# Peptides against a protein of PDB entry 6J54, part 47

Target 1, 223 residues: chain A of PDB entry 6J54
Amino acid sequence: NENLFASFIAPTMMGLPIVTLIIMFPSLLFPTPKRLINNRTISIQQWLIQLTSKQMMAIHNQKGQTWSLMLMSLIMFIGSTNILGLLPHSFTPTTQLSMNLGMAIPLWSATVFTGFRYKTKTSLAHFLPQGTPALLIPMLVIIETISLFIQPVALAVRLTANITAGHLLIHLIGGATLALLNINTMTAFITFTILILLTILEFAVALIQAYVFTLLVSLYLHD
Target 2, 42 residues: chain B of PDB entry 6J54
Amino acid sequence: QFQFTGIKKYFNSYTLTGRMNCVLATYGGIALLVLYFKLRSK

## One batch from the design tools (peptide; aimed at target 1 F30 M72)

Design b2_p17_4_s2 (made by RFdiffusion4, then SolubleMPNN; from b2_p17_4, 11 letters changed)
Fold by OpenDDE base, seed 5:
Structure b2_p17_4_s2 (fold): chain B 223 residues (1-223), chain C 42 residues (1-42), chain A 17 residues (1-17)
Amino acid sequence: as target 1 above (223 residues)
Amino acid sequence: as target 2 above (42 residues)
Amino acid sequence: LFEEISLIYKYLVELLS
């Protein structure tokens, strides 16, 4: 039982939080280009960032384009941390709800406040959908207000739950394969195959969740 | 383009201004209700 | 197995709380 959840415990060395180092590590994997023609690895990275940037910022005007750096850094951070977390005996900071809330709440609040600052009329109007019957207006405004406050929570929980669930499934199936090695070798092999397929899926989920997280932040900014 | 007259000109769910006014009216109403209950208890 | 599943749910609830 303890072995199943041991991977989610924040690692410490001699009482010092090594989690800070783990969070900072992914940034080292993406060095800044210094030349017009860079190394192959850096060129590929910059190309991917450029492609994702074009897709993410396509829905924003010039004012929204200012957030491009923030959104790209966010997707790179979450994506890299999620992928690194799939390594054996690794710890993923994004499995911690506190970490994701720490990112979601400020970004969400910034988008909401930015909307109210530059688009006050439209932002206030978003609490009431167009064409709403007159009798439903008060209740719907309340519901939309509540929905707004649920957004940061949903954003953080979605990321945390997806990554955590993926890790748990990998551990459970992995443990099952080990247990079945001495019971039924054929069944163990099948389970191991499922484990491999699941790990591949989790790699995809890791990237998708990073993209979704960033996309939703950008959508909230667009209002 | 929508044509509204009277109160519907300022409080409607189709125009941007109308929607904004409806939201503000709703929040104002809730605030007044909360204020009423607080003043009633005290 | 059932006990482990229950512990997982308990852990998930703890994470979400």
Scores: peptide ipSAE 0.142, ipTM 0.737, DockQ to the pose 0.017
OpenDDE base, seeds 1, 2, 3, 4: peptide ipSAE 0.136, 0.126, 0.103, 0.127; ipTM 0.741, 0.742, 0.734, 0.742

Design b2_p17_4_s3 (made by RFdiffusion4, then SolubleMPNN; from b2_p17_4, 12 letters changed)
Fold by OpenDDE base, seed 4:
Structure b2_p17_4_s3 (fold): chain B 223 residues (1-223), chain C 42 residues (1-42), chain A 17 residues (1-17)
Amino acid sequence: as target 1 above (223 residues)
Amino acid sequence: as target 2 above (42 residues)
Amino acid sequence: MFEEISKIYNFLISLLA
């Protein structure tokens, strides 16, 4: 079982943490456009960024659209790190809860403070859902207050749990496939097929979790 | 359109202002309770 | 051909495990 969680240990080289380099690596995959007509890769990247930007910023007003750069950078960072983490023998920083909390807490706090700064009345009103019976108001306000503080934790845990679970499943099925190769080749082939399908699913999960993380931050900003 | 009169005008769960006042009242009440128990324990 | 396929198969499994 020690080998099961070995991939989640922060890698070090000669006593120096390589995690910093791993976190910075995805930025190299997104070069800035320099020409009117860029390379095919850059053009596709810019097209995807524009599409996601349009969809996510459609909910926001002009003040909220100021966060477009930050939100787009966030989704690109999380998405790229998650996809790169699916490579064999790679380390995924987003599997670390500390990493995700480090992203979630500041972003959540910024959105909450922004809400209280510009929409104080509306932000305070969100602690009480519309149409609440009078007798339930005190309890519901308390619950909603607790819910607010759980948001950054839930955001971080959701990302961590989904990415970690996916990696664990790939490891388990992969290990089972290797073990079955020496026992029954046909069964190993079936397990390998499942592994391939699971890997494809994890690619989708990697992108979805990046989108959900960014979307929820965006929604917190909108509210 | 909701028309509220009296206390319901200021404390209701349907209007934005009413909801805000309810939240503030709740926090104020909790703060007063905490303050009361804190002063009582001394 | 079968030996090469087997090598690729084992290699892919080893990468994913």
Scores: peptide ipSAE 0.013, ipTM 0.670, DockQ to the pose 0.013
OpenDDE base, seeds 1, 2, 3, 5: peptide ipSAE 0.011, 0.005, 0.000, 0.000; ipTM 0.660, 0.656, 0.661, 0.646

Design b2_p17_4_s4 (made by RFdiffusion4, then SolubleMPNN; from b2_p17_4, 13 letters changed)
Fold by OpenDDE base, seed 4:
Structure b2_p17_4_s4 (fold): chain B 223 residues (1-223), chain C 42 residues (1-42), chain A 17 residues (1-17)
Amino acid sequence: as target 1 above (223 residues)
Amino acid sequence: as target 2 above (42 residues)
Amino acid sequence: MFEEISEIYKYLIELLS
């Protein structure tokens, strides 16, 4: 059992935590463009950023589009960390709930406070869906209020759970494959095939979760 | 298209202002209720 | 981009510390 979660323990070197270095490492993968025509890697990155920025910010007004830089940075960070976490013997910071909460809570609070500050009437009205029967108004307002406070938790847990579960599953299937190599090669081949498919899926999940996390933050800002 | 008269003009679930007032009224009621129980327990 | 990401990382590291 301890072996299953060993990969999620914060790594240390000579007794010093290196989590800081791991968290900062993805930033090195996104250097600032220095030329009008950059290399292929930078061009693809800029294209992706522009594409996602255009799509995500399309729902926001000019004031809301000021968050574009923050949201793009967020998606790049989460996406890169998730992808790097799929490397063998790597540590994924986004598997730590504390980190995801650290991202979710401030961003959520910022969006909520921004909404209340600039659109107080609309924000307050969101606690009561339109067309609610009169008798259900008090109850529904309470439920919507509770729902609001659950949003940051749900945002963090969703990311953590998906990434952690994927890594755990890869570990389990991988371990099973290795164990079966000495028992039944045919069965080991089947499990290995499943492992490959699962790995491909996890690459997709890694990107999707980054996108969903950022999208929901953006959506909360819009609402 | 909504024709509200009387108290429904201010407290309704269809207009923006109406919904806001309903929310505020609900919070106010809860606050008063909590305050009542707090004072009663002392 | 690097600068902005670095600021986010620093913030997160601070939260985790």
Scores: peptide ipSAE 0.138, ipTM 0.746, DockQ to the pose 0.154
OpenDDE base, seeds 1, 2, 3, 5: peptide ipSAE 0.124, 0.090, 0.068, 0.066; ipTM 0.736, 0.729, 0.767, 0.723

Design b2_p17_5 (made by RFdiffusion4)
Pose (drawn by RFdiffusion4):
Structure b2_p17_5 (pose): chain A 223 residues (1-223), chain B 41 residues (1-41), chain P 17 residues (1-17)
Amino acid sequence: as target 1 above (223 residues)
Amino acid sequence: FQFTGIKKYFNSYTLTGRMNCVLATYGGIALLVLYFKLRSK
Amino acid sequence: MYTEIMELFRFFVFFLS
């Protein structure tokens, strides 16, 4: 009975303040120069795009490359609006489940209607995988179509659910430091757990590769 | 001038990318179950 | 290339707003 942890009961609030200012704000963190040589703080933003525009370009290699100049603008927005919210009292718009159901459905249904306006037969004849055996036609085409309509829900709910699960362990491991007016040796170990956990919460950039890339496989497989 | 800089891009991919009506239908129906539960409290 | 991406990024942020 040496080290008794404590806890504080308080409501964890994901309130909704004025949002149309908070959305526009990580657009003016990135400027754009009309010069040849640039000023050494855009120049490491301009080099960071020329890397990851050479990885969403190399798989497709079609006339579906026209689409790929918009998929690098989808990686900078939720690459920034997941990184800004690690600050002390900031608010992330990709916490709320509302706009992610507007980021998945206008993009996911922009992929099944891409081959339906050009191929019209073999886009969902991709439901036919192989040289057809006879015992498992109806066990297949009720499975591969129930794992198609999962995909918009499987694209948007995997983003909201773990971003806001990073914010609660920031508060609850952080709020147990403030309520630790008991023995002071264990206060530093909970603080040291925090400053490790904030390094893991820079996997908010690593969860934007898993949004643009399973949108490219959901685009390269249909087209 | 927030148009003609990206107007060549729009009619290229908004043929399939501007289908927010399915989002508007799935959003407008999602407005109907919440005003109904508060009506029945 | 960077200018064209930033024009699409500003329009996409305005469309979400």

Design b2_p17_5_s1 (made by RFdiffusion4, then SolubleMPNN; from b2_p17_5, 10 letters changed)
Fold by OpenDDE base, seed 3:
Structure b2_p17_5_s1 (fold): chain B 223 residues (1-223), chain C 42 residues (1-42), chain A 17 residues (1-17)
Amino acid sequence: as target 1 above (223 residues)
Amino acid sequence: as target 2 above (42 residues)
Amino acid sequence: MFEEISLLYKALVELLS
């Protein structure tokens, strides 16, 4: 690596970007089941999808459960891309804020518009919490309106920041470990231990961020 | 259930309809203020 | 599910292009 941010540059082959292939690659890891009793890997995959589907759709009505396919595809996409991004010399598209905004803004707008179309009274009433003093109503409505528009930005930035920060930390601590090998082996061993623990943490963060992103989109749909 | 009379029946922070009307009134007031300042600048 | 996921990926690629 020539610089600290080299891992975040979109990879090219013969001058052509291969980002499209990287984005489509996770789909190859999720084949459709064809048998009643499938392989262990497919069975575990289907089991996880069913668990997450049950948990996320439990808070939704019958009409809200129509979004199950879209939300499950979203969590599988983000989760798989984040996990694959932790592999050495791999590129994570979710580190790009443009991609995360491209997912967050349409999904957020769809949930907000759906709320206004089917539950107009309830959606408008959410701008004013119950029991608000009469004098504070205009100010609180404005604050709640601003809060609504910050939601898609916060959703995208949260995912981008957590994944990007994790990758940077792994790179920095990894580089420090290599540099310390020539200076002090004991200190290098300590930093290497931290690197291992951080890598395990980043695997968890990769899955958690996928779940939180999808859950918040689902929660916005419920509200 | 709270039973409000008069103006409080339509503008309250407890009922669903009351909260909706308060929000609409707030947006309407802001829109009128913006319109007033735009017309005043010309 | 593979087809539905692939459609989502294609849509996202179109947004990035």
Scores: peptide ipSAE 0.080, ipTM 0.731, DockQ to the pose 0.188
OpenDDE base, seeds 1, 2, 4, 5: peptide ipSAE 0.013, 0.055, 0.012, 0.076; ipTM 0.645, 0.720, 0.653, 0.713

Design b2_p17_5_s2 (made by RFdiffusion4, then SolubleMPNN; from b2_p17_5, 10 letters changed)
Fold by OpenDDE base, seed 5:
Structure b2_p17_5_s2 (fold): chain B 223 residues (1-223), chain C 42 residues (1-42), chain A 17 residues (1-17)
Amino acid sequence: as target 1 above (223 residues)
Amino acid sequence: as target 2 above (42 residues)
Amino acid sequence: MFSEISELYKALIELLS
């Protein structure tokens, strides 16, 4: 009902939207290391960043590795916002399709235009798969063109849908658990267990979606 | 690896240049068709 | 990293505004 979707409404304080503050908050969790030997938390963060960076940049050549900073910042942003959004009564900006489109479209455009600028022949040839029969060439070129334009939408919708669906499930099962407490404690306990498992799953989904989003952008750059 | 002659040299689905030309030809054809219908309706 | 991420956030906010 309406209460279920209340968490997706942009929060306001005194009539002013505070979405900007929420978006900027995750940046405070990742301070820049200034010492050769940092504390435990920063060391773990740097280790994770290096690990993910090595995996993502392994696909790219030297020119593609120039995007490492952007890709790493993107994954950290999406990942942190998604995890923070799982807190009770919190607002997750990534549940807003407008935000995800705002990220997907520019990044996608940048990769596509970069490809056309530096590898024009290869980029144009990419619209036609190798070995296509002559009769299917016109149709397939059109399909591939449409597919290209769907990519940014798919990126945004995938992220939005997964995070939104997860939130809804948690709220629904949580509400059911509370309702069942007065009816049957045994069934309520089972439902509560499911809720815990689902919450753990959502944490994983939050991280995976951040990774997948960034990875796909990286793959588009590689192509 | 593949050796083509004639029209297939410029338009094929195996070579990079051939694929590019096919794509350009497709877009060009569509553009001409659209232009034709617009001019015809006028 | 803080500065780089912050710049990304600001850019996104600007795009959404």
Scores: peptide ipSAE 0.119, ipTM 0.708, DockQ to the pose 0.178
OpenDDE base, seeds 1, 2, 3, 4: peptide ipSAE 0.013, 0.105, 0.100, 0.007; ipTM 0.644, 0.721, 0.728, 0.650

Design b2_p17_5_s3 (made by RFdiffusion4, then SolubleMPNN; from b2_p17_5, 12 letters changed)
Fold by OpenDDE base, seed 1:
Structure b2_p17_5_s3 (fold): chain B 223 residues (1-223), chain C 42 residues (1-42), chain A 17 residues (1-17)
Amino acid sequence: as target 1 above (223 residues)
Amino acid sequence: as target 2 above (42 residues)
Amino acid sequence: LFEEISQLYKALIELLS
């Protein structure tokens, strides 16, 4: 039982948290450009960031585009950490719910608070959808307020659950393939094929979850 | 677009101001209920 | 919180396996 979740335990060296170094490591993968025409890798990275920024901020007005830097840094951080976590015997900080809550709650509170400060009327109006019958107004307002407070929890749990479930499946199927190598080679080959397909899927899921997390934060800001 | 008169002008689910007023009214009603039960128990 | 969730996941895996 402990072997299944051993990869999710925070690594430490003599009591010192290596987790901090792991969290800071993705920042080294995105260096700042110094030249007008950079290397191919840096140019591709900047091109991808610009494309994602244009897609993400297309929903927002000029005032909402102030959050573009923070949202892009968020998607790059979550995406890079999720991809690095798929390396063999690696630790993913995003599997920790505390980490995701630590990101989700401040960002959510900032978006909600910003909405109430600058767009008070529209923010208050979002508690009641249009066309609601008069008799259902108080109940629906209560439900909408509860839904608002569930948003940061759902945001953190969604990211954590998707990444953690993917890692668990990779470890389980990987362990099954190793166990079946000595029993039935044909079955082991089938399970290995499934493992490869699953790993490819998890790469896609890692990027999608980073995008969805950032998109929802931006969407809450727009609302 | 919408022609509302009387109470419907201020409390409706279609206009922005109407929805805001409905939300404030619901919160105010809940607050009054909480205050009522708090004062009654004491 | 992580430990509690991990225990919940362990229980869920044991139930589903």
Scores: peptide ipSAE 0.195, ipTM 0.724, DockQ to the pose 0.018
OpenDDE base, seeds 2, 3, 4, 5: peptide ipSAE 0.174, 0.165, 0.193, 0.171; ipTM 0.721, 0.724, 0.733, 0.722

Design b2_p17_5_s4 (made by RFdiffusion4, then SolubleMPNN; from b2_p17_5, 8 letters changed)
Fold by OpenDDE base, seed 4:
Structure b2_p17_5_s4 (fold): chain B 223 residues (1-223), chain C 42 residues (1-42), chain A 17 residues (1-17)
Amino acid sequence: as target 1 above (223 residues)
Amino acid sequence: as target 2 above (42 residues)
Amino acid sequence: MFEEISQLFRALVLLLS
């Protein structure tokens, strides 16, 4: 409790980083279906994956639908890691900007290169919005070019900031609740109620951020 | 449907080809400027 | 009763923190 950011420090065991194990752990929660009719858990998971897949890939053509597996794996990975990160005394890898950049940059570059490869004319045209006055064309092209390179950074920072902020709020309100328990029980109860509501909100935020991250990657691919 | 004539046919902000050409022209101009200053400095 | 509730709250907060 002395360090507000202690929960964001990469965990180590006997001097060895266990971050790799934590990152791989969510994969164990999604087993491969083996039967036509699986158990309830796997069936629900497959149903959710199918729904999200249909939702995200609805805007893509045949070539874009090739990315369905990658995008679905991405959303499941980020979503599961974010939710697991809300467990008590757990480490959330997605709070690390390095990890999010590691995901954002390759995916962004892949989408951009794919766009330039298959739709060069359209991709180049995106640097100039339609209807731009002639005098603003050079400036706007430059701005749009800069905006393109900011996309992976914005993608990573958005995820990092949202998850980190949520964790910090939970920690702060939790600490305040503990402090108030010894001062005024009634106020502590109020803060505790806020903590519970905030925790519920963070579960939603965890899923939303996973969705937004994947959706933006998908949109970059579509454009 | 847009109908452009002259130079606006190739450089416009409404058609796909026009926008592409504008972008290429902008990059080309910047590249030429950079090249000019680079050659001037040496 | 109040002591038990306080202990439960403390435990829950400690768990969440």
Scores: peptide ipSAE 0.078, ipTM 0.701, DockQ to the pose 0.012
OpenDDE base, seeds 1, 2, 3, 5: peptide ipSAE 0.066, 0.070, 0.050, 0.027; ipTM 0.684, 0.692, 0.692, 0.664

Design b2_p17_6 (made by RFdiffusion4)
Pose (drawn by RFdiffusion4):
Structure b2_p17_6 (pose): chain A 223 residues (1-223), chain B 41 residues (1-41), chain P 17 residues (1-17)
Amino acid sequence: as target 1 above (223 residues)
Amino acid sequence: FQFTGIKKYFNSYTLTGRMNCVLATYGGIALLVLYFKLRSK
Amino acid sequence: SFVVFVVGFVIYFYLSL
């Protein structure tokens, strides 16, 4: 009975303040120069695009490359609006589940209507995988179509659920430091757990590769 | 001039990308179950 | 390439603040 942890009961609030200012704000962190040589703080933002525009370009290699100049604007928005919210009292718009159901459905149904305007038969004749055996036709085409309509819900709920699960361990491991007016040796170990956990919460950039890239496999497989 | 800089890009991919009516139908029906539960409290 | 992108984007974000 040496080190007794404590806890504080308090409501964890994901309130909704004025949002249309908070959305527009990580657009003016990125400027654009009308010059040849640039000023050494855009120049490491212009080099960071020319890396990851060479990985969502190399798989497709079609006339579906026209679509890929918009998929690098989808990686900078939720690459920034997940990285701004690590600050002390900031508010992330990709916490709320509302705009992510507007980020998945206007993009996911822009992919099944891409081959239906050009191929019209063999886009969902991709439901036919192989040289058809006879004992498993109805066990297949009720499976590979129930794992198609999962995809918009499987694209947007994987983003909101673990972004807001990084904010509660920031508060609850951080709020147990403030309510630790018991023995003071264990206060530093909970603080050292925090400053490791904030390094893990820079996997909020690593969860945007898993949004743009399963949108490219959900685009390269249909088209 | 927030148009003609990206007007060549719109009618290229908004043929399939501007289908927010399915989002507007799935959003407008999602307005109807929450005003109905508060009506029955 | 993925680790250079993550480290470069964090450096640029905290250098722009």

Design b2_p17_6_s1 (made by RFdiffusion4, then SolubleMPNN; from b2_p17_6, 14 letters changed)
Fold by OpenDDE base, seed 1:
Structure b2_p17_6_s1 (fold): chain B 223 residues (1-223), chain C 42 residues (1-42), chain A 17 residues (1-17)
Amino acid sequence: as target 1 above (223 residues)
Amino acid sequence: as target 2 above (42 residues)
Amino acid sequence: MDEEIRKLFLEAFKNLL
């Protein structure tokens, strides 16, 4: 059991948690531009940030664009931590449910409170879908209120489950390939091919989950 | 624009104001029910 | 040669996991 979940244990050095350093490390990968024409790597990075910013903020009005900095920082943070977590023997903080809940709950609450503060009528009306039969209104309002409170939990669990499951599958299939190399080379080759495909998938999932997490937060802000 | 008359003007599932009023009415009804059961248990 | 390749592959894979 310890071998399967060893990569998910918070690392400590000399009794001190290194988790804080790991969480802060992605910020070092995104230096601020100092020149009009930067290095190729920084230019590509800034270009990607601008593209994602344009895509994410296309849904929002001018008031919603105030959240652009927070949403872009969120997607860059989650995306970078997820990709860095795919490195061998690395720890991914986003596999910790506590961290993702710690991000999801404040962001969700902030979006809900901003909605109720500036768009009270629209936010209250959101509890009832348009065109519902009169007899189903009380039941549907109750369901929608429950749905609202499940949103931050679903947001956090989705991210943790997808990243954790991916890491777990890579370790399991990787361990199986190592075991099969001593038994049958043909089966080991098949499992190794699956492992390669899975690692490519996890790179995609790492980026998609960062995007989906940020997109859903932005969508809750729009509603 | 939907033309509603009477109670349907204030409580409808099509207009924004109507939807808001329906939500407030449902919460008010639930609050009254909870209050009723709390007072009955005493 | 096959055993050496297997050992090298196992060590490389152990380092990757």
Scores: peptide ipSAE 0.012, ipTM 0.646, DockQ to the pose 0.026
OpenDDE base, seeds 2, 3, 4, 5: peptide ipSAE 0.005, 0.000, 0.006, 0.006; ipTM 0.644, 0.648, 0.653, 0.629

Design b2_p17_6_s2 (made by RFdiffusion4, then SolubleMPNN; from b2_p17_6, 15 letters changed)
Fold by OpenDDE base, seed 4:
Structure b2_p17_6_s2 (fold): chain B 223 residues (1-223), chain C 42 residues (1-42), chain A 17 residues (1-17)
Amino acid sequence: as target 1 above (223 residues)
Amino acid sequence: as target 2 above (42 residues)
Amino acid sequence: MQEEIQKLYLESFRNLL
């Protein structure tokens, strides 16, 4: 149904793609602090960044901690875009697989190349799990190699699928609720309650997916 | 700690060096196979 | 009152979807 997927079409105004503006919009929500004591909003943002930074970068050594800025910017970007995507009639860029691949592939490549550069022996050894029976070594190395190349795709698809599925579900239940208002008000109330619970869940999913995406990138860097 | 002797010292699935060597050997073998088939087709 | 509530819900859903 074209109406079902209409919210996922890249928006254009007068033939000009506004996707770029939508992607850049979340950056306006995070201004650079200029004072020792900032306003409440900036203070909360800085606090959240510090907490997430401390949590995510705790597993990394000094060299890995150089990625803190990138990873924190990534989680804030994905998280903010996902949350903004839950607004009515909004377009979520992270529902586009192309965008998520555009983030996943370079980040994955950077982590893999960094691993090979600084931890060559460990990175090569990662293609063979410890304790593998000798007869399975060649096959398993091939599988692990393929698995490595699937990682960026899996990372992008996971984010895309979870966000898209959530949006579709909200749309479907919302549409059903609207239709039922004219048929049976009692049933419509039940579906509306489900919709509210679902929207709350999707807010959580939006943040979790941002976290998982950045965490997996971080883990690939650590390995 | 595992004590390996002979070829197992260099090719094992328990030590870091052994795992690395196994991976390199596997890639080397694949490369040789590809090379063999490429040369055979000519 | 029920009709007004239904109308308000309809408008809210139309704005949301």
Scores: peptide ipSAE 0.007, ipTM 0.649, DockQ to the pose 0.027
OpenDDE base, seeds 1, 2, 3, 5: peptide ipSAE 0.006, 0.005, 0.000, 0.005; ipTM 0.638, 0.635, 0.641, 0.626

Design b2_p17_6_s3 (made by RFdiffusion4, then SolubleMPNN; from b2_p17_6, 13 letters changed)
Fold by OpenDDE base, seed 2:
Structure b2_p17_6_s3 (fold): chain B 223 residues (1-223), chain C 42 residues (1-42), chain A 17 residues (1-17)
Amino acid sequence: as target 1 above (223 residues)
Amino acid sequence: as target 2 above (42 residues)
Amino acid sequence: MLEEQIKLFLEAFRLAL
């Protein structure tokens, strides 16, 4: 079982943790434009960022759009780290729950505090859904309060679980295919096909989870 | 607009102010209960 | 040849993941 989780151990080189370098590496993939007309790769990246930015900020008011830079940097960071994590022999920082909690808790708290600061009445009223029977009000307020505190945990765990589970599945199915190659080539071919489909799925999941994470943070900001 | 009279004017699940007051009342009630049990145990 | 390539690919993946 330890061999299955070996890929999730923080790598060290010469006794020094290189996790910081791995976390900073995605930033190198997105260079800043220096020309009026950029290279094709940079232009495509900027186009994608603009499209995602327009989509993400469409739900926000002008005050909420101030968070655009932070949210876009977040989605690009998580998305790039998740995709890079699918490369062979790569360490995925987002598989670490501590990192995801480290991102989720401050962002969640910032959105909640921003809500209380600028829209105190609406934010307090959010603990009670509209049309609730009077007898259920105390219980529902308690449940909604608990739900609020579960939000950052759910956000972090969702990202961690999806990325970690994907890596584990690829590892397990990959190991199974190798084992089956020596037993039955036909079954090995089936499992290999599943592995290919799974890897394609994980690429999609990597992007989706980055989007969902950022979207939920933005949604909490909107509420 | 729902016109509520009496106590329902301040404690409603439909109006924004009413919902806020209900939430504050709930937290106030819980705080008083916790305070009561804390003072009783002392 | 294809089986060997698949095996090498899978082994690389096993080592990679």
Scores: peptide ipSAE 0.035, ipTM 0.683, DockQ to the pose 0.032
OpenDDE base, seeds 1, 3, 4, 5: peptide ipSAE 0.032, 0.023, 0.034, 0.019; ipTM 0.680, 0.679, 0.691, 0.656; seed 3 fails the geometry check

